# Designs tried in a protein design run: peptides against a protein of PDB entry 5JXT. Part 160

Target 1, 319 residues: chain A of PDB entry 5JXT
Amino acid sequence: SLLPKKEINVYIGMSEMQVKWYQKILEKDIDAVNGAGGKRESKTRLLNIVMQLRKCCNHPYLFEGAEPGPPYTTDEHLIYNAGKMVVLDKLLKRIQKQGSRVLIFSQMSRLLDILEDYCVFRGYKYCRIDGSTAHEDRIAAIDEYNKPGSDKFIFLLTTRAGGLGINLTTADIVILYDSDWNPQADLQAMDRAHRIGQTKQVVVYRFVTDNAIEEKVLERAAQKLRLDQLVIQQGRAQVAAKAAANKDELLSMIQHGAEKVFQTKGAFGTMAEKGSQLDDDDIDAILQAGETRTKELNARYEKLGIDDLQKFTSESAYE

## One batch from the design tools (peptide; made by RFdiffusion4, then SolubleMPNN)

Design b2_p21_6_s1 (from b2_p21_6, 10 letters changed)
Fold by OpenDDE base, seed 4:
Structure b2_p21_6_s1 (fold): chain B 319 residues (1-319), chain A 21 residues (1-21)
Amino acid sequence: as target 1 above (319 residues)
Amino acid sequence: MEEIKEKLKKLLELFKEQLKE
């Protein structure tokens, strides 16, 4: 029988470089607002801010001129300049030692480019597919990964490209490097490994940048998922889940963690304490804290009714 | 550091104003 999947949110502090870039994104928007004569921000502008903050949470090298160089060579800086990469690097070593194989999903094809450079740098054999991958190349990559005795350890996928009907049950670990706004896209990604033919316990690690926009993306996705489940259970087909965030929701999301980011001179959490030198105990602590926070998050939304889940509870950044 | 604090204050004031409308 297929074992239930274990899902763990892995809450990761920003690197010092990410904090600096996160501050810079927010500061640039302040300067643009000061020039705009106090006009309410357009929804398009707020969506652009959210996108830049999400890029920062993934990797600072997603910004032009952020990568150290010349020479533009991949080295340890690719890892230590992004909190998610520091955790990923340690987690992948553990996953490999246990004889597991891993799917890594992202919303951003440009992040997969960084992950390819990382795989080459660490000597990890990988496959890749994204939204630009030709159909034939996609089939070839899946077959190469799934073949008996495949030496491919990692499969790099964009969440939506990886979600389309493929079987990757030869992997037992799923890393969601980031989250989709639609929780169903992430579920569809997990279901590539968590499917008939899986013989191992599937474990899903969802990376979440702590004290940043990604916590609010995750909360919104969890809220939506619970709402969708309750609507199905109650037969109330008319509750069109508000698919798109409104302006006030986007502003609240951008505000979340902004104060603490501006007050911080260096990295956050374990990134401040250990930097890139996380040990196995540090990883275990991060995973245990993540498992606790995951249970708390789920318990928060499980107690809410449909009417409560339709209200965006903006917990103020001050409470 | 003072400039960052002032920018932060302006950001938070802006968000507070825009969330009240």
Scores: peptide ipSAE 0.031, ipTM 0.584, DockQ to the pose 0.019
Fold by OpenDDE base, seed 5:
Structure b2_p21_6_s1 (fold): chain B 319 residues (1-319), chain A 21 residues (1-21)
Amino acid sequence: as target 1 above (319 residues)
Amino acid sequence: MEEIKEKLKKLLELFKEQLKE
């Protein structure tokens, strides 16, 4: 029988470089909001800010001129300059040692490019599929990954490309490097490994940059998921999937953690304490803390009714 | 909207103060 999947949010501090870039994004946009024109920042502008902050949470090298060089060579800097990469690097070593195989999902094909460079640098054999991958190449990559005795450890996928009904039950670990605004996209990604034919306990690690916009992206996704579940259960078709975040919700999301980001000189949390020198105990502590916070997050939304979930998306602007 | 702008302004001021240290 298929075992229930275990989902753990892994809350990860920003590297020093991420903090600097996050500050720079906020500063640029605060100046635009406070600048001479009094022009209400458009919803499109705020969405662009959110996207830049999410890029920063994923990897600072997603920005032009962020990568050290010339020469542009992959080295340890690719890892230590992104908190998620530091945790990923340690986690993948553990996962490989336990004889597991990994699906890594991201919303950003350009992050998969960084992850390819990382895989090459660490000597991890991988497959890749994104939105641009031809149908024939997708089949070939899936077959190469799923073949008996495949030496491919990692499958790199964009979350949306992974949604195509493919079977990847030869993997038992799923890493969501980032989260979709639509929690159903992430569930569909998980279901590539968590499907009929899976023989192992599927574990899903959802990376979340701590004290940053990604916490609010996660919260909004969790709210939406709970709302969708309750609507299905109660037959209340009228609860339209709440429209794209309004302007005030986007501003609240942008503000989340911004004060602490501005106050911080250097990296956050375990990244400040250990940086790239995270040991196995540090990873265990991060995973345990993540499991606790995941339970707390789920328990918070499980107690909410449809009416509360509809209101709470407005009240999170006042805390 | 004004309250949010004021909060963002305060954050920017705090950031600018820290850059001077």
Scores: peptide ipSAE 0.029, ipTM 0.603, DockQ to the pose 0.025
Fold by OpenDDE base, seed 3:
Structure b2_p21_6_s1 (fold): chain B 319 residues (1-319), chain A 21 residues (1-21)
Amino acid sequence: as target 1 above (319 residues)
Amino acid sequence: MEEIKEKLKKLLELFKEQLKE
């Protein structure tokens, strides 16, 4: 029988470089937050800010001129300048020692480029599929990964490309490096490993930048998922969850953690204390804290009815 | 909405001043 998935949100502090870039994004676009322009233009500007903040949470080298150089060489700076990479680096070493194989999903093909550079730097064998990968090359990559005795440890996928009905049950670990606005896209990604033919316990690690916009992206996705479940259970198919955030929702998401980001000199949390020098005990503590917060998040939304879940519950720090 | 925007603006302006020191 297929074992239930274990899903853990992994809450990760920003690096010092991420904090600096997060501040710069907020400072640059402050006039857009204030609503200089028409209602539609203001919403588009807020969406752009949200996208830049999400890029910052993934990796600061997604911005032009962020990478240290010349010379532009892949080194330890690729890891320590992004909190998610620091945790990923330690976690992958543990996963490999356990004899597991891993799928890594992202929304951003340019993040997969950084993960390729990382895989080469660490000597990890990998496959890649994104939105630009030809159909024949996708088949070849899947077959190369799934073959008996494959030396491919990692499969790098964009969440949407990985959602296309493929079987990757030869992996037992799933890392969601970032989250989709649609929780069904992430579920479809997990279901590539958690499917008929899986023989191991599937574990899903969802990376979430702590004290940043990604917490609000996750909350919105969890709210939508619970709403979709209740609509199915109650036969109320007509409650289309408003897929697009309104202007106030976007503003609340941008405001979340912004004050603490501006007050912070250096990195956040364990990244401030240990930086790239995380040990196995630090990883266990992060995973345990993440498991607790995941249970609390799920329990919060399980108690809400359809009418409550249709309202954006902005726990704004100012209400 | 406007009050929250104005509060955020003031907050970010204060932080810009503190980051220049």
Scores: peptide ipSAE 0.025, ipTM 0.610, DockQ to the pose 0.024
Fold by OpenDDE base, seed 1:
Structure b2_p21_6_s1 (fold): chain B 319 residues (1-319), chain A 21 residues (1-21)
Amino acid sequence: as target 1 above (319 residues)
Amino acid sequence: MEEIKEKLKKLLELFKEQLKE
């Protein structure tokens, strides 16, 4: 029988470079609001801010002029300048040593480009599929990954491209490098490994930038997932969870962690203490803390009814 | 940095006011 998947949110501090870029994004918006004579920000502008903050949480090199160069050379800076890469780098070594194979999902094809550079730099053999990959090339990549004795360790996928019903049960580890606004997209990604034909315990690591907008993306996704589950269980087909965040929700998400980011002069958490020098014990501590916080998050939403889950409780940035 | 913090505070206050409307 297929074993239940183990899901762990991995809460990761920003690097110093991420903090600086996160501050710059917020500062630019502050100046734009101040320059606009107090005009109410458009929903489109707030969505753009959210998108830039999410890019920052993934990797600062997603911004033009962020990568050190010329020369533009892949080096350890690709890793230490992004908290998620520091954790990924340690985690992949462990996964490989265990004889596991891994799917890495992101919303951002440009992040997959960074992950390709990383794979080459570390000597990891990989496959890639994104939204631009031709159908035949997708089949070929899947077959190459799934073949008996495949030397391909990593499969890089955009979450949406992974949604196409593919079977990747030859992997037992799933890393969600970022989260979709729709938790069903992430579930569909997990189901590429967690499917009939899987022989191993599937473990899902969801990377979440701590004290940043990604926590609110995760909370919103968890809320929606619970709502979807309750709607299915209660047969209430009409509770179309308003899929799109309203303006107030977007503002609350942008505000979350912003004060702490402006107070921080360096990196966050374990990234401030050890940076790229994280050892196996530090990774175990991060995973254990993540497992605890994942249980707490799930327990929070399990107690809520449909009516409560429809109310976005903006914990104010001041609570 | 203090100026930026003050600007952020004002922005957050402005956003809070906009949420009350």
Scores: peptide ipSAE 0.030, ipTM 0.614, DockQ to the pose 0.018

Design b2_p21_6_s2 (from b2_p21_6, 9 letters changed)
Fold by OpenDDE base, seed 4:
Structure b2_p21_6_s2 (fold): chain B 319 residues (1-319), chain A 21 residues (1-21)
Amino acid sequence: as target 1 above (319 residues)
Amino acid sequence: MKEIEEKLEKLLKLFKEQLEE
């Protein structure tokens, strides 16, 4: 029988470079508002800010001129300049030692480019597919990964490209490097490994940048998922889950953690304490804390009714 | 410190202005 999947949110502090870039993104918007004569920000502008903050949470090298160089060579800086990469690097070593194989999903094809550079730098054999991958190349990559005795350890996928009907049950670990706004896209990604033919316990690690926009993306996705489940259970087909965030929701998401980011001179959490030198105990602590926070998050939304889940509870950035 | 505080104050002001409209 297929074992239930274990899902763990892995809450990761920003690197010092990410904090600096997160501050710069927020500051740039301050300067643009001072020129705009006090008019309320357009929804398009707020969506652009949210996108830049999500890029920062993934990797600062997603910004032009952020990568150190010349020479533009991949080295340890690719890892230590992003909190998610520091955790990923340690986690992948553990996953490999246990004889597991891993799917890594992202929303951003440009992040997969960084992950390819990382795989080459660490000597990890990988496959890749994204939204630009030709159909034939996609089939070839899946077949190469799934073949008996495949030496491919990692499969790099964009969440939506990886979600389309493929079987990757030869992997037992799923890393969601980031989250989709639609929780169903992430579930579809997990279901590539968590499917008939899987013989191992599937474990899903969802990376979440702590004290940043990604916590609110995750909360919104969890809220939506619970709402969708309750609507199905109650037969109330008319509750169109508000698919798109409104301006106030987007602004509240941008505000979340912004004050603490401006007050912080360096990295956050374990990134401040250990930097890139995380040990196995540090990883175990991060995973245990993540498992606790995951249970708390789920328990928060499980107690809410449909009417409560339709209300965006903006916990103010001031409470 | 002063520069960070000034930036934080500007950010908080921006957020307040955007919520009042």
Scores: peptide ipSAE 0.035, ipTM 0.637, DockQ to the pose 0.019
Fold by OpenDDE base, seed 5:
Structure b2_p21_6_s2 (fold): chain B 319 residues (1-319), chain A 21 residues (1-21)
Amino acid sequence: as target 1 above (319 residues)
Amino acid sequence: MKEIEEKLEKLLKLFKEQLEE
């Protein structure tokens, strides 16, 4: 029988470089607001800020001129300059040692490019599929990954490309490097490994940059998921999940953690304490803390009714 | 609209205060 999947949010501090770039993104917006003579920030502008902050949470090298060089060579800097990469690097070593195989999902094909460079640098054999991958190449990549005795450890996928009904039950670990605004996209990604034919316990690690916009992206996704579940259960078709964040919600998301980001001289949390020198105990502590916070997050939304969830999308702007 | 503007102003004030330190 298929075992229930275990989902753990892995809350990860920003590297020093991420903090600096996160500050710079926020500062640039302040200057735009101040210079524009009080022109109301458009919803499009706020969405652009949110997207830049999410890029920063993923990897600072997603920005032009962020990568050290010339020479532009992959080195340890690719890892230590992004908190998620530091945790990923340690986690993949553990996962490989336990004889597991990994699906890594991201919303950003350009992050998959960084992850390819990382895989090459660490000597991890991988497959890749994104939105631009031709149908024939997708089949070939899936077959190469799923073949008996495949030496491919990692499958790199964009979350949306992974949604195509493919079977990847030869993997038992799923890493969501980032989260979709639509929690159903992430569930569909998980279901590539968590499907009929899976023989192992599927574990899903959802990376979340701590004290940053990604916590609010996660919260919004969790709210939407709970709302969708309750609507299905109660037959209340009229609760159209408000698909798009309003300006207030976007501002609240941008504000989240911003004060601490500006006050911080260096990295956050375990990244400040250990940086790239995270040991196995530090990873265990991060995973345990993540499991606790995941339970707390789920318990918060499980107690909410449809009416509360509809209000909370508005009230998260008042706390 | 006023509430959005007030939140933005608070954010901008916070950011200015943090950038001046």
Scores: peptide ipSAE 0.021, ipTM 0.601, DockQ to the pose 0.021
Fold by OpenDDE base, seed 1:
Structure b2_p21_6_s2 (fold): chain B 319 residues (1-319), chain A 21 residues (1-21)
Amino acid sequence: as target 1 above (319 residues)
Amino acid sequence: MKEIEEKLEKLLKLFKEQLEE
């Protein structure tokens, strides 16, 4: 029988560069609002801010002119300038040593470009599929990855492109480098490895930038997932949770962690203490803390009814 | 430091104002 997947949220501190860019994004919004005479921000503008903050959480090199250069050379800076890359780099070494194979999902094709550069730099053999990949090339990439004795360690996928019914049961590890607003998209990504034909325990690592917008993206996704489950269980098909965040939700999400980000003079958490020098014990501690916090998050939403889950519980942006 | 604090205060004020509307 297929073993239940193990899901762990991996809470990762921002690098110093990410903190600086996160501050700049927030500051730029302040300046733009002040210049507009204090007019109420449009929902579209707030969505753009959320998008930029999510880019920052993924990698600062997603911004034009953020990469150090010229020369624009791939080096260790690609790793240490993004907390997620630091953890990924250590985790992939462990995964490879265990004889596992890994699917890495992101919402951002441009992050996959960075991950390709990383794979080349580390000498990891990989496949890639995104939204632009032709159907024939997708099949070829899948076949190359799934072939007996494939030397392809990593499969890089956009979450939505991975959603297209693909079987990747030759991988047993799934890394969600970021989260979709729709938890069903992430589940569909996990189901590429967690499917009939899988012979190993599937482990899903969900990367979440700690003290940032991504925590609120995760919370909203968890809330929606629980709501979807309750709606299915209760047969209440009409409670299509309005998938789109309202303005107040977006503001609360943008505000979350902003104070601590402004107060921070360097990196966050383990990134401040060790940066790229994380050892195996540090990774184990991060994974253990993540497992605990994952259980707490799930337990929070398991107690909520449909009516409570329809209300965005803004935990105070100051907690 | 002072400039960042002032920016933070402005941000928090802005968010408060946006939530009260």
Scores: peptide ipSAE 0.030, ipTM 0.614, DockQ to the pose 0.019
Fold by OpenDDE base, seed 3:
Structure b2_p21_6_s2 (fold): chain B 319 residues (1-319), chain A 21 residues (1-21)
Amino acid sequence: as target 1 above (319 residues)
Amino acid sequence: MKEIEEKLEKLLKLFKEQLEE
């Protein structure tokens, strides 16, 4: 029988470089928001801020001129300049020692480019599929990964490209490097490993930048998922769950953690204390804290009715 | 509308204060 998935949100502090870039994004857009008198322009600007903040949470090298150089060489800086990469690097070493194989999903093909550079730097064998990958090349990559005795440890996928009904049950670990606004896209990604033919316990690690916009992206995704479940159970039309975030929701998401980011000199949490020198005990502590916060998040939304879930329930820190 | 504008003004004020430190 297929074992239930174990899903853990992994809450990760920003690196010092991420904090600096997060501050710069907010600062640059303050001036932009003050200058435009149009309501529609304001929503578009807030959406752009949200997109840039999510890029910062993934990796600062997604911005032009962020990568240290010349020379532009892949080195340990690729890891320590992003909190998610620091945790990923330690976690992959553990996963490999356990004889597991891993799917890594992202929304951003340019993040997969950084992960390719990382895989080459660490000597990890990988496959890749994104939105630009030809159909024949996708089949070839899947077959190469799934073949008996495959030397491919990692499969790098964009969440949408990986959602296309493929079978990757030869992997037992799933890392969601970032989250989709649609929780069903992430579920479809997990279901590439969690299917008929899986023989191992599937574990899903969802990376979430702590004290940043990604916590609100996750909360919104969890809210939508619960709403979808209740709508199915009650036989109501699914129309409500696809609504784009309103201006107030976007502003609340941008506001979340912003004050603490401006007050912070250096990195956040375990990234400030240990930086790239995380040990196995630090990883266990992060995973245990993440498992607790995951249970609390789920329990919060399980108690809410449809009418409550249709309202944006983000406790803004200033209400 | 007024509430969203007030929240935005409050956020911008907060950010300005933090950038002046």
Scores: peptide ipSAE 0.022, ipTM 0.580, DockQ to the pose 0.021

